# Ledger of designs, part 165: peptides against a protein of PDB entry 3T7K

Target 1, 248 residues: chain A of PDB entry 3T7K
Amino acid sequence: KAEKILARFNELPNYDLKAVCTGCFHDGFNEVDIEILNQLGIKIFDNIKETDKLNCIFAPKILRTEKFLKSLSFEPLKFALKPEFIIDLLKQIHSKKDKLSQININLFDYEINGINESIISKTKLPTKVFERANIRCINLVNDIPGGVDTIGSVLKAHGIEKINVLRSKKCTFEDIIPNDVSKQENGGIFKYVLIVTKASQVKKFTKLINDRDKNETILIVEWNWCVESIFHLNVDFTSKKNVLYQKK

## One batch from the design tools (peptide; made by RFdiffusion4, then SolubleMPNN)

Design b2_p24_2_s1 (from b2_p24_2 with S1G I13V E14K E17I E21K E22K)
Fold by OpenDDE base, seed 5:
Structure b2_p24_2_s1 (fold): chain B 248 residues (1-248), chain A 24 residues (1-24)
Amino acid sequence: as target 1 above (248 residues)
Amino acid sequence: GDSVTSEEEKEEVKKLIEEVKKKY
């Protein structure tokens, strides 16, 4: 059926997209449409796997979903596109009225607002955003919204190697891990990096660390600090936004 | 499913999914 539909076109584009979807197409595509997309070089995957060499994300806008945040770690992310790309493409293909010998859909017209060439260019860098920021090991509170698995997975995709989960009510100083970074490239090194959810946690962890390791550097941030860093593919250590405590 | 990082995001994503569903 897909072949018959596409036979009316003299030339078919090859978009060369390996994509995941977030905030759209939750129910997937019908059999005919998925075959059409495949013939046009558009492959849609259910989940992110490194082996699939994904290069595209479909989303209505910038989202804080696991898939969207991880898409910014693709190597490279070639395209971040609105779902209307697929919708309009399929509409044109299924249209009987258009005596179109060619498919006239340009993917550049469907870029997600806020994902520009500057962001795309940074996905071509050989390092990840937190790697460049000298953040290798972090402490994450167990009561983080979204759950430690989702948050940890996103952070790992962006270059954090070790996620230490802290039981916020029961943890001691010995449960807090240092950020073991040997290479001082492109910024300050914090010995202790923590992602927390509450002001009470800031008080607790600052006390624990300062009482036992008084002269060490500490960075305590909200999850939003990580999100903003991911969205910009850059850590701005000069910004106080979403920083709850900083000791240099 | 779409894993989210906040409850607010969950509701927004749900809404967006439904909006796209109406177009496709």
Scores: peptide ipSAE 0.623, ipTM 0.957, DockQ to the pose 0.826
Fold by OpenDDE base, seed 3:
Structure b2_p24_2_s1 (fold): chain B 248 residues (1-248), chain A 24 residues (1-24)
Amino acid sequence: as target 1 above (248 residues)
Amino acid sequence: GDSVTSEEEKEEVKKLIEEVKKKY
């Protein structure tokens, strides 16, 4: 059926997209539409796997979903597109009235607002955002919204190698892991990096660390600090936004 | 489904999904 529908076009574009969707197309596509998309070089995947070499995300806007945040770790992310790209494309293809010999849909007209070429270009870098920031090992509280698995998965996608989950009410100093990074000349290195949800946790962890390791560097942030770093594909250590405690 | 990091985000994503569903 897809072949018959596409036969009216003399030339078909090859968009070369390997994509996931977030905030759109939750129920997927019908069989004909998925076949049409495949013929146009658009492959939609349900889940993110490194082996699939994903290069595209479909979303109505910038989102804080696991899929959207992980898409910024693609190597490279070529396109971040609004769902209207697919909708308009399929509408044009299914239209019987248009004497169109060609599909006239340009990918660049459907870019997600706020994902610009500067962001896309950074996905071509050989390093991940937290790797560049010298953050290898972090401590994460167990009561984080979204859960430690989701948050941890996003952080790992962006270059964090080790995630230590802290039981915030029961943890001791011995449960806190150091950020084991060799001193590089460029960038701030914090010995202890923690993601927390509450002011009481800041008070607890700062006390535990300062009582046992008084002269060490500490960075305690909210999840929003990580999100903003991901959205910009850059860690700004000069910003105090979403930083709850910092000791240099 | 989409994994989210807050309940507010969950509701937003739900609304967006429904809006796109109406267009498709």
Scores: peptide ipSAE 0.618, ipTM 0.956, DockQ to the pose 0.842
Fold by OpenDDE base, seed 1:
Structure b2_p24_2_s1 (fold): chain B 248 residues (1-248), chain A 24 residues (1-24)
Amino acid sequence: as target 1 above (248 residues)
Amino acid sequence: GDSVTSEEEKEEVKKLIEEVKKKY
């Protein structure tokens, strides 16, 4: 069926997209449309796997979904596109009226607002955003919205190697792990990095650390600090936004 | 489903999914 539909075109583009969708196409595509997309070099996957070498995300806008946040860790992310790309493409292909010899859809017309070439270019870097920031091991409170698995998965995709989950009500100093990063020459390394949800947790953890490991460097942030860092593919240590406590 | 990182986002994502569904 797809072959018959596509036979009216003299040349078919190969978009070479390996994509996931977030905030769109939740019910998937019909069989004919999947086949059409496949013939145009558009492969849509249900889940993110490293082996699939994903290079594209479809979303209506910038989202804080696991898929969207992880897409910024693709190597590289080539395209972040609005779902209208697929919709308009399929509409053009299914249109009987126009003796269209060619498919005239430009990918660049469908870029997600806020994902610019500067962001895309950073996905070509050999390192991940938190790796560049010398954040290897973090402490994460167990009551974080979205859950530790989702949040942890995003953080790992962006270069955090070890995630220690803290039981906020019962944890002691011994439960807190240090950020074990080799002293690289020019970057401030925080010995303790924590993601928390409440001011009470800030008070608790600062006390625990300061009482047992005096004069050590501490960074306590909200999840939004991580999100902003991911969206910019850069950690700005000069910003106080979403930083709850910092000791240098 | 799409895993979200906040409850507010869950509602937004749901709305967006429905909007796209109407267009497809």
Scores: peptide ipSAE 0.620, ipTM 0.956, DockQ to the pose 0.811
Fold by OpenDDE base, seed 2:
Structure b2_p24_2_s1 (fold): chain B 248 residues (1-248), chain A 24 residues (1-24)
Amino acid sequence: as target 1 above (248 residues)
Amino acid sequence: GDSVTSEEEKEEVKKLIEEVKKKY
């Protein structure tokens, strides 16, 4: 059926997209449309797997979903596109009226607002955003919205190697892990990095660390600090936004 | 469904999914 529909075109584009969707197409596509998209070099996957070499995300806007945040870790992310790309493409293909010799849909007309070439270019870097920031090991409170598995998965995709989950009500100093990075000359290295949700946790963890490991460097942030770092593919240590406690 | 990282995001994503569904 798809072949018959596409036979009216003299030339078919190859978009070379390996994509996931977030905030759109929850029910998927019908069989004919999937086949059409495949013939145009558009492959849509249900989940993110490294083996699939994903290079595209479909979303109506910038989102804080697991899929969207992880898409910024693709190697590289080539395109971040609005769902209207697929909708308009399929509408044009299914249109009976126009003896169109070719499909006239440009990917660049459907870019997600806020994902510019500067962001896309950073996905070509050999390192991940938190790796570049010398954040290898973090402490994460167990009451984090979205859950430790989802949050942890996103953080790992962006270069954090070890995530230590803290039971905030029961944890002691011995439960807190150091950020085990070699001292590099030119970067602010924090010995203890923590993601927390409440001011009471800041008070608790600062006390535990300062009482047992005096004069060490501490960074305590909100999840939003991580999100902003991901959206910019850069950690700005000069910003105090979403930083709850910092000791240099 | 799509895993989210905040409760506000969950409701927003639901709305967006429905909006796109109307267009497709």
Scores: peptide ipSAE 0.620, ipTM 0.956, DockQ to the pose 0.799

Design b2_p24_2_s2 (from b2_p24_2, 8 letters changed)
Fold by OpenDDE base, seed 2:
Structure b2_p24_2_s2 (fold): chain B 248 residues (1-248), chain A 24 residues (1-24)
Amino acid sequence: as target 1 above (248 residues)
Amino acid sequence: GDSVTSEEERKEVEELIKEVEKKY
């Protein structure tokens, strides 16, 4: 059926998109439309797997969803597109108008607002954002909204290798892991990096660390610090936004 | 294979992150 529909076109584009969707197409696509999209080189996946070499995200806007945040870790993210791309494309294809020579839909007309070329270009870098920031091992409180698995998965996608989950109510200094990174020339290394949810946790962890290791560097941040870093694909250590405690 | 995200799975993921957004 898809072939018959597409036969009215003299030439078919190959968009070469391997995509996931977030904040759109909750009901999915019918079988015919999936086949049509596949014939046009558009493959939509349910989940993010590294093996699929995903290069595209569909979303109505910048979102703080797991899929959106992880899409910024694609290698590279080629396109961040509004769902209207698919909608308009399918609309044109299903049009009952006589023999159309070509599909006339340009990907660049459907870019997500706020995902600019600078962001896209950074996804071509050989390193991940937290790797560039010399953050390899972090401590994450167990009571983080969204859950440690989801948050941890996003962080790992962006270059954090080890996530230590802290039981905030019962943890001791011995439960806190150091950020084991070699001194690289151009960046301050924090020995202890923690993501917390409450001011009380800041006080607790700061005390625990300072009492046992007074001269060490500490970075305590909110989840928003990570999100902003991901959205910019850059860690700005000059910004105090979403930083709860910093000791250099 | 190519599949479209189920509504239920999507809602769950979005809800998890929305909770994070609400708190932070």
Scores: peptide ipSAE 0.056, ipTM 0.626, DockQ to the pose 0.063; fails the geometry check
Fold by OpenDDE base, seed 1:
Structure b2_p24_2_s2 (fold): chain B 248 residues (1-248), chain A 24 residues (1-24)
Amino acid sequence: as target 1 above (248 residues)
Amino acid sequence: GDSVTSEEERKEVEELIKEVEKKY
């Protein structure tokens, strides 16, 4: 059926998209539309797997979903597109009225607001955002909303290698891991990096660290610090936004 | 298959992250 529908076009574009969707197309696509998209070089996957070499995300806007956050770690992210791209494309293809010899849909007309070429260009860098920031090992409190597995997975996608989960009520100094990064010439390294949810945790962890490892560097942030860093594909250490405690 | 088939799993993951958005 897809072949019959597409037969009216003399030339078919190859968009070469390997995509996931977030915040849109919750009902999926019918079999015919999937086949149409496939013939146009658009493959939509259910989940993110590194082996699939994903290069595209569909979303109505910038979202704080796992898929959206991870899409910014694609190598590279070629396109971040609004769902209207697919909608308009399928509408044009299914249209019986238009004697269209060619599909006339431009990907650049459907870019997600806020994901500009500057962001896209950073996904071509050989390093991940937290790798560039010299953050390799972090401590994550176990009561973080969204769960440690999901949050941890996002962080790992962006270059964090080791995530130590802290039991907030029972943890001791010995449970806190250092950020073990080799000294690079031009970047400050925080020995202890922690993501917390409460002010009480800041007080607890600062005390534990300062009492046992005096004069060491500490960075304590909230999840929003990570999100903003991902959205910009840059860590701004000059900003105090979403930083709960910093000792240089 | 790798094609969009498991909408429920996607929704669950998205909802978990949305909870983070509500609190932060």
Scores: peptide ipSAE 0.057, ipTM 0.619, DockQ to the pose 0.062; fails the geometry check
Fold by OpenDDE base, seed 4:
Structure b2_p24_2_s2 (fold): chain B 248 residues (1-248), chain A 24 residues (1-24)
Amino acid sequence: as target 1 above (248 residues)
Amino acid sequence: GDSVTSEEERKEVEELIKEVEKKY
């Protein structure tokens, strides 16, 4: 059926998109439309798997969803597109009135606002954002909204290798892991990196660390610090935004 | 098995992330 629909076009584009969707197309696509999209080189996946070599995200805007955040870790992210790309494409294809010999849809017209060439270019880097920031091991409180698995998965996608989950009420100093990064000469390594949810946790962890491991570097941040770092694909250590405690 | 994240799982993940957005 898809072949018959597409037969009216003399030439079909190959968009070469391997995509996931977030904040759109919750109901999925019918079989015919999936086949149409496949013929146009657009493959939509339900989940992110590294083996699929995903290069595209569909979303109405920048979102804080797991899929969107992880899409910025694609190698590379080629396109971040609004769902209107698919909508307009399918409309054009199903339209009998348009004596269009060719599909005339430009991907660049459907870019998600805020995902610019600078961001896309950073996804071509061989390193991940937190890797570049010398953050390898982090401590994550167990009461983080979204859950440690989801948050942890996002962080791992962006170069954090080890996530230590802290039981906020019961944790001791011995439960806190250091950020084991080889001392690169070029500075900015925090020995202890923690993501917390409450001011009380800041007080607790700063006390625990300072009492037992005096004069060490500490970075305590909110989840928003991570999100902003991901959205920019850059960690700005000069910014105090979303930093709850910093000791250099 | 390709765990097709059920629509429910997607919604759950989105909801969990939205919760994060609300808190922060």
Scores: peptide ipSAE 0.056, ipTM 0.633, DockQ to the pose 0.065
Fold by OpenDDE base, seed 3:
Structure b2_p24_2_s2 (fold): chain B 248 residues (1-248), chain A 24 residues (1-24)
Amino acid sequence: as target 1 above (248 residues)
Amino acid sequence: GDSVTSEEERKEVEELIKEVEKKY
């Protein structure tokens, strides 16, 4: 059936997309449309796997979903597209009235607002955003909304190597791990990096660290600090936004 | 074909993130 539908076109584009979807196409695609998309070089995956070499995300806008955040770690992310790309494409293909011998859909017309070439270009860098920021080992509170597994998975995708989960009510200084990174010339190095959810945790951890290791650098942030860093593919250490405590 | 993440898994992930968005 897909072959018959596509037979009216003299030439078919090859978009070369390996994509996931978030915030759109919850019901998936019918078998015919999947076949059509496949013939056009568009393969949609249900989950993110490194082995699939994903290069595209479909979303209506910038989202804080796991898939969207992880898509910015693709190597590279080639396209971040609105779902209207697929909708318009399939509409043209299924249209019997269109005298068009060619599919005239340009990927660049469907870019997600806020994901520009500057962001896309950063996904071609050999390093991940937190790696560039000298953040390799972090402490994460166990009561973080979204769960430590999901949050941890996103952070790992962006270059954090070790995630230490802290039981916020029971943890001691000995439970806090240092961010053990070699002094690199570029960026601030914090010995202790923590992601917390509450002001009470800031007070607790700052006290624990300062009482036992008074001269060390500390960065305590909210999850939003990580999200903003991911959305920009850059850590701005000059910004105090979403920083709860900083000691240089 | 890679099995479509169950509608349930998608809803769970979106719900978890929505909760994060509401709290943060």
Scores: peptide ipSAE 0.050, ipTM 0.618, DockQ to the pose 0.064

Design b2_p24_2_s3 (from b2_p24_2 with E7K K10E I13V E14K E17I E22K)
Fold by OpenDDE base, seed 3:
Structure b2_p24_2_s3 (fold): chain B 248 residues (1-248), chain A 24 residues (1-24)
Amino acid sequence: as target 1 above (248 residues)
Amino acid sequence: SDSVTSKEEEEEVKKLIEEVEKKY
């Protein structure tokens, strides 16, 4: 059926997209439309797997979903597109009235607002955003909204190697892991990095660390600090936004 | 309200998309 629909076009574009969707196409596509998209070099996956070499995200806007945040870790992310790309493409293909011998849909007309070439270019870097920031080992409170598994998975996609989950109510100093990074010259290295949800946790962890290891550097942030760092593919250590405690 | 990876944003976006898909 897809072949018969596409037979009216003399030349088909190859978009070379391996994509996931977030905040759009929840019900998926019918079998004919999947086949059409496949013929145009558009493959849509339900889940993110490293083996699939994903290069595209479909979303209506910048979202804080796991899929969107992880898409910024693709190697590279080539395109971040609005769902209207697929909608307009399929409409043009199914249209019997258009005497169009060619599909005339330009990917660049469907870019997600706020995902510019500067962000896309950073996905071509050989390192991940937290790796560049010398953050490899973090402490994460167990009561974080979204759950430690989802948050941890996003952080790992962006270069965090080890996530230590802290039981906020029962945690001791011995439960806190150091960010064991070799002193590289060019970046602020924090010995202790923590993601917390409450001011009471800041007070607790700062006391535990300062009582036992008074001379060490500490960074305590909210989840929003990580999200902003991901959205910019850069950690700005000069910004105090979403930083709850910092000791240099 | 700091919407974390809220299932709520996914659901709100689901509702918005269902409305758009029904119009087409």
Scores: peptide ipSAE 0.025, ipTM 0.577, DockQ to the pose 0.304
Fold by OpenDDE base, seed 1:
Structure b2_p24_2_s3 (fold): chain B 248 residues (1-248), chain A 24 residues (1-24)
Amino acid sequence: as target 1 above (248 residues)
Amino acid sequence: SDSVTSKEEEEEVKKLIEEVEKKY
């Protein structure tokens, strides 16, 4: 059926998209439309797997979903597109009225607002955002909204190698792991990096660390600090936004 | 509570997209 529909076109584009969707197309596509998209070089996957070499995300806007945040770790992310791309494409293909010899849909007309070429270009870098920031090992409180597995998975996608989950009520100093990174010449390394949810946790962890390791560097942030860093694909250590405690 | 607002944002966006899809 897809071949018959596409036979009216003399030339078919190859978009070369390997995509996931977030905040759109929850009900998926019918079999015919999947086959049409496949013939146009558009493959949509249900989940993110590194083996699939994903290069595209469909979303209506910038979202704080796991899929959206992880898409910014693609190598590279080639396109971040609005779902209207697929809608308009399929509409044009199914249209009986237009003696269209060619599909006239430009990907650049469907870019997600706020994901510009500067962001896309950073996904071509050989390093991940937290790797560039010398953050490899973090401490994460167990009561974080969204859950430690989801948050941890996003952080790992962006270059954090080790996530230590802290039981906020029962943890001791010995439960806190250091950020073990080799001293690179030009960047301040925080020995202890923590993601917390409450002011009481800041007080607790600062006390535990300062009582046992008085002269060490500490960074305590909210999840929003990580999100902003991901959205910009850059860690701004000069910003106090979403930083709860910093000791250099 | 700035949760990974995944489900609520996904639902709102789903409704918006469904409205757009119905127009086409």
Scores: peptide ipSAE 0.026, ipTM 0.602, DockQ to the pose 0.301
Fold by OpenDDE base, seed 4:
Structure b2_p24_2_s3 (fold): chain B 248 residues (1-248), chain A 24 residues (1-24)
Amino acid sequence: as target 1 above (248 residues)
Amino acid sequence: SDSVTSKEEEEEVKKLIEEVEKKY
């Protein structure tokens, strides 16, 4: 059926998109439209898997969803597109009125606002954002909104290797893991990195660490610190935004 | 209340897109 629909076009573009959707197309696509999209080199996946070599995200805007945040870890993210790309494309294809010999939809007209070439270019780097920041092991409080699994999965996608979940009410110093990174000469490495939700947790963890491991470097941040780092694909250690405690 | 990867943000975005998809 898709072949018959597409037969009216003399030439079909190959968009070469392997995409996930977030905040759009919750009901998916019908079988015909999936086949049409596939013939145009657009493959949409339900979930992110590394094996699929995803290169595209569809979203209406920058979102804090797991899929959106993880899309910035694609290798590379080639396109971040508004859902209107698919909508307009399918509308044009199904349109009987347009004696169009060619599909006239340009990907570049549908870029998500705020995902610029600078961001896209950083996804071509051989390293992940937290890897570049020398953050390998983090401590995450168990009461984090969104849940430790989701947050942890996003952080891992961006180069954090080990996520230690802290039971905020019951944890001791022995439960806190160090950020075990090889001393690269020129980069400030925080020995303890923690993501927390409350000021009381800052007080608790700073006390636990300072009482047992004096003079060590500590970074305690909110989840928003991680999100901003992901959105910029850069960790700015000079910014105090979303930093709750820092000891260099 | 900073919306984390909140089901709420997904729902808000779902509503926004349903409005766009209804323009089919």
Scores: peptide ipSAE 0.026, ipTM 0.602, DockQ to the pose 0.344; fails the geometry check
Fold by OpenDDE base, seed 2:
Structure b2_p24_2_s3 (fold): chain B 248 residues (1-248), chain A 24 residues (1-24)
Amino acid sequence: as target 1 above (248 residues)
Amino acid sequence: SDSVTSKEEEEEVKKLIEEVEKKY
């Protein structure tokens, strides 16, 4: 059926998109439209798998969803597109009135606002954002909104190797892991990195660490610090935004 | 600042999209 619909076009574009969707197309696509999209080099996946070599995200805007945050870890993310790309494309293809010999849809007309070329270019870097920031091992409180699995999965996609989950009510100093990074020449490495949800946790962890290891560097942040770092694909250590405690 | 969880944001976006789709 898709072949018959597409036969009216003399030439078909190959968009070469391997995409996931977030905040759009929750009902999926019908079989004919999936086949049409496949013939145009557009493959939509339900879930993110590293093996699929995903290069595209569809979303109406910048979102804090797991899929959106992980899409910024694609190698590279080639396109971040509004769902209107697919909508307009399918409308043009199903239009019986248009004597169009060619599909006239430009990907660049459908870019997500705020995902610029600078962000896209950073996804071509050989390193991940937290790797570049010398953050490999973190401590994460167990009561984090969104859950430790989702948050941990996003952080791992962006170069964090080890996530230690802290039971905030019962944890001791011995439960806190160091960020074991060899001193690279040019950057202040924080020995202890923690993501927390409450001011009371800042007081607790700061006390535990300072009582046992007074001279060590500490970074305590909110989840929003990680999100902002991901959205910019850069960690700005000069910013105090979403930093709850910092000891250099 | 309402730390909307990733799931909560997905639900809000879903509702917004459904409202837009009902208008078209």
Scores: peptide ipSAE 0.024, ipTM 0.563, DockQ to the pose 0.237

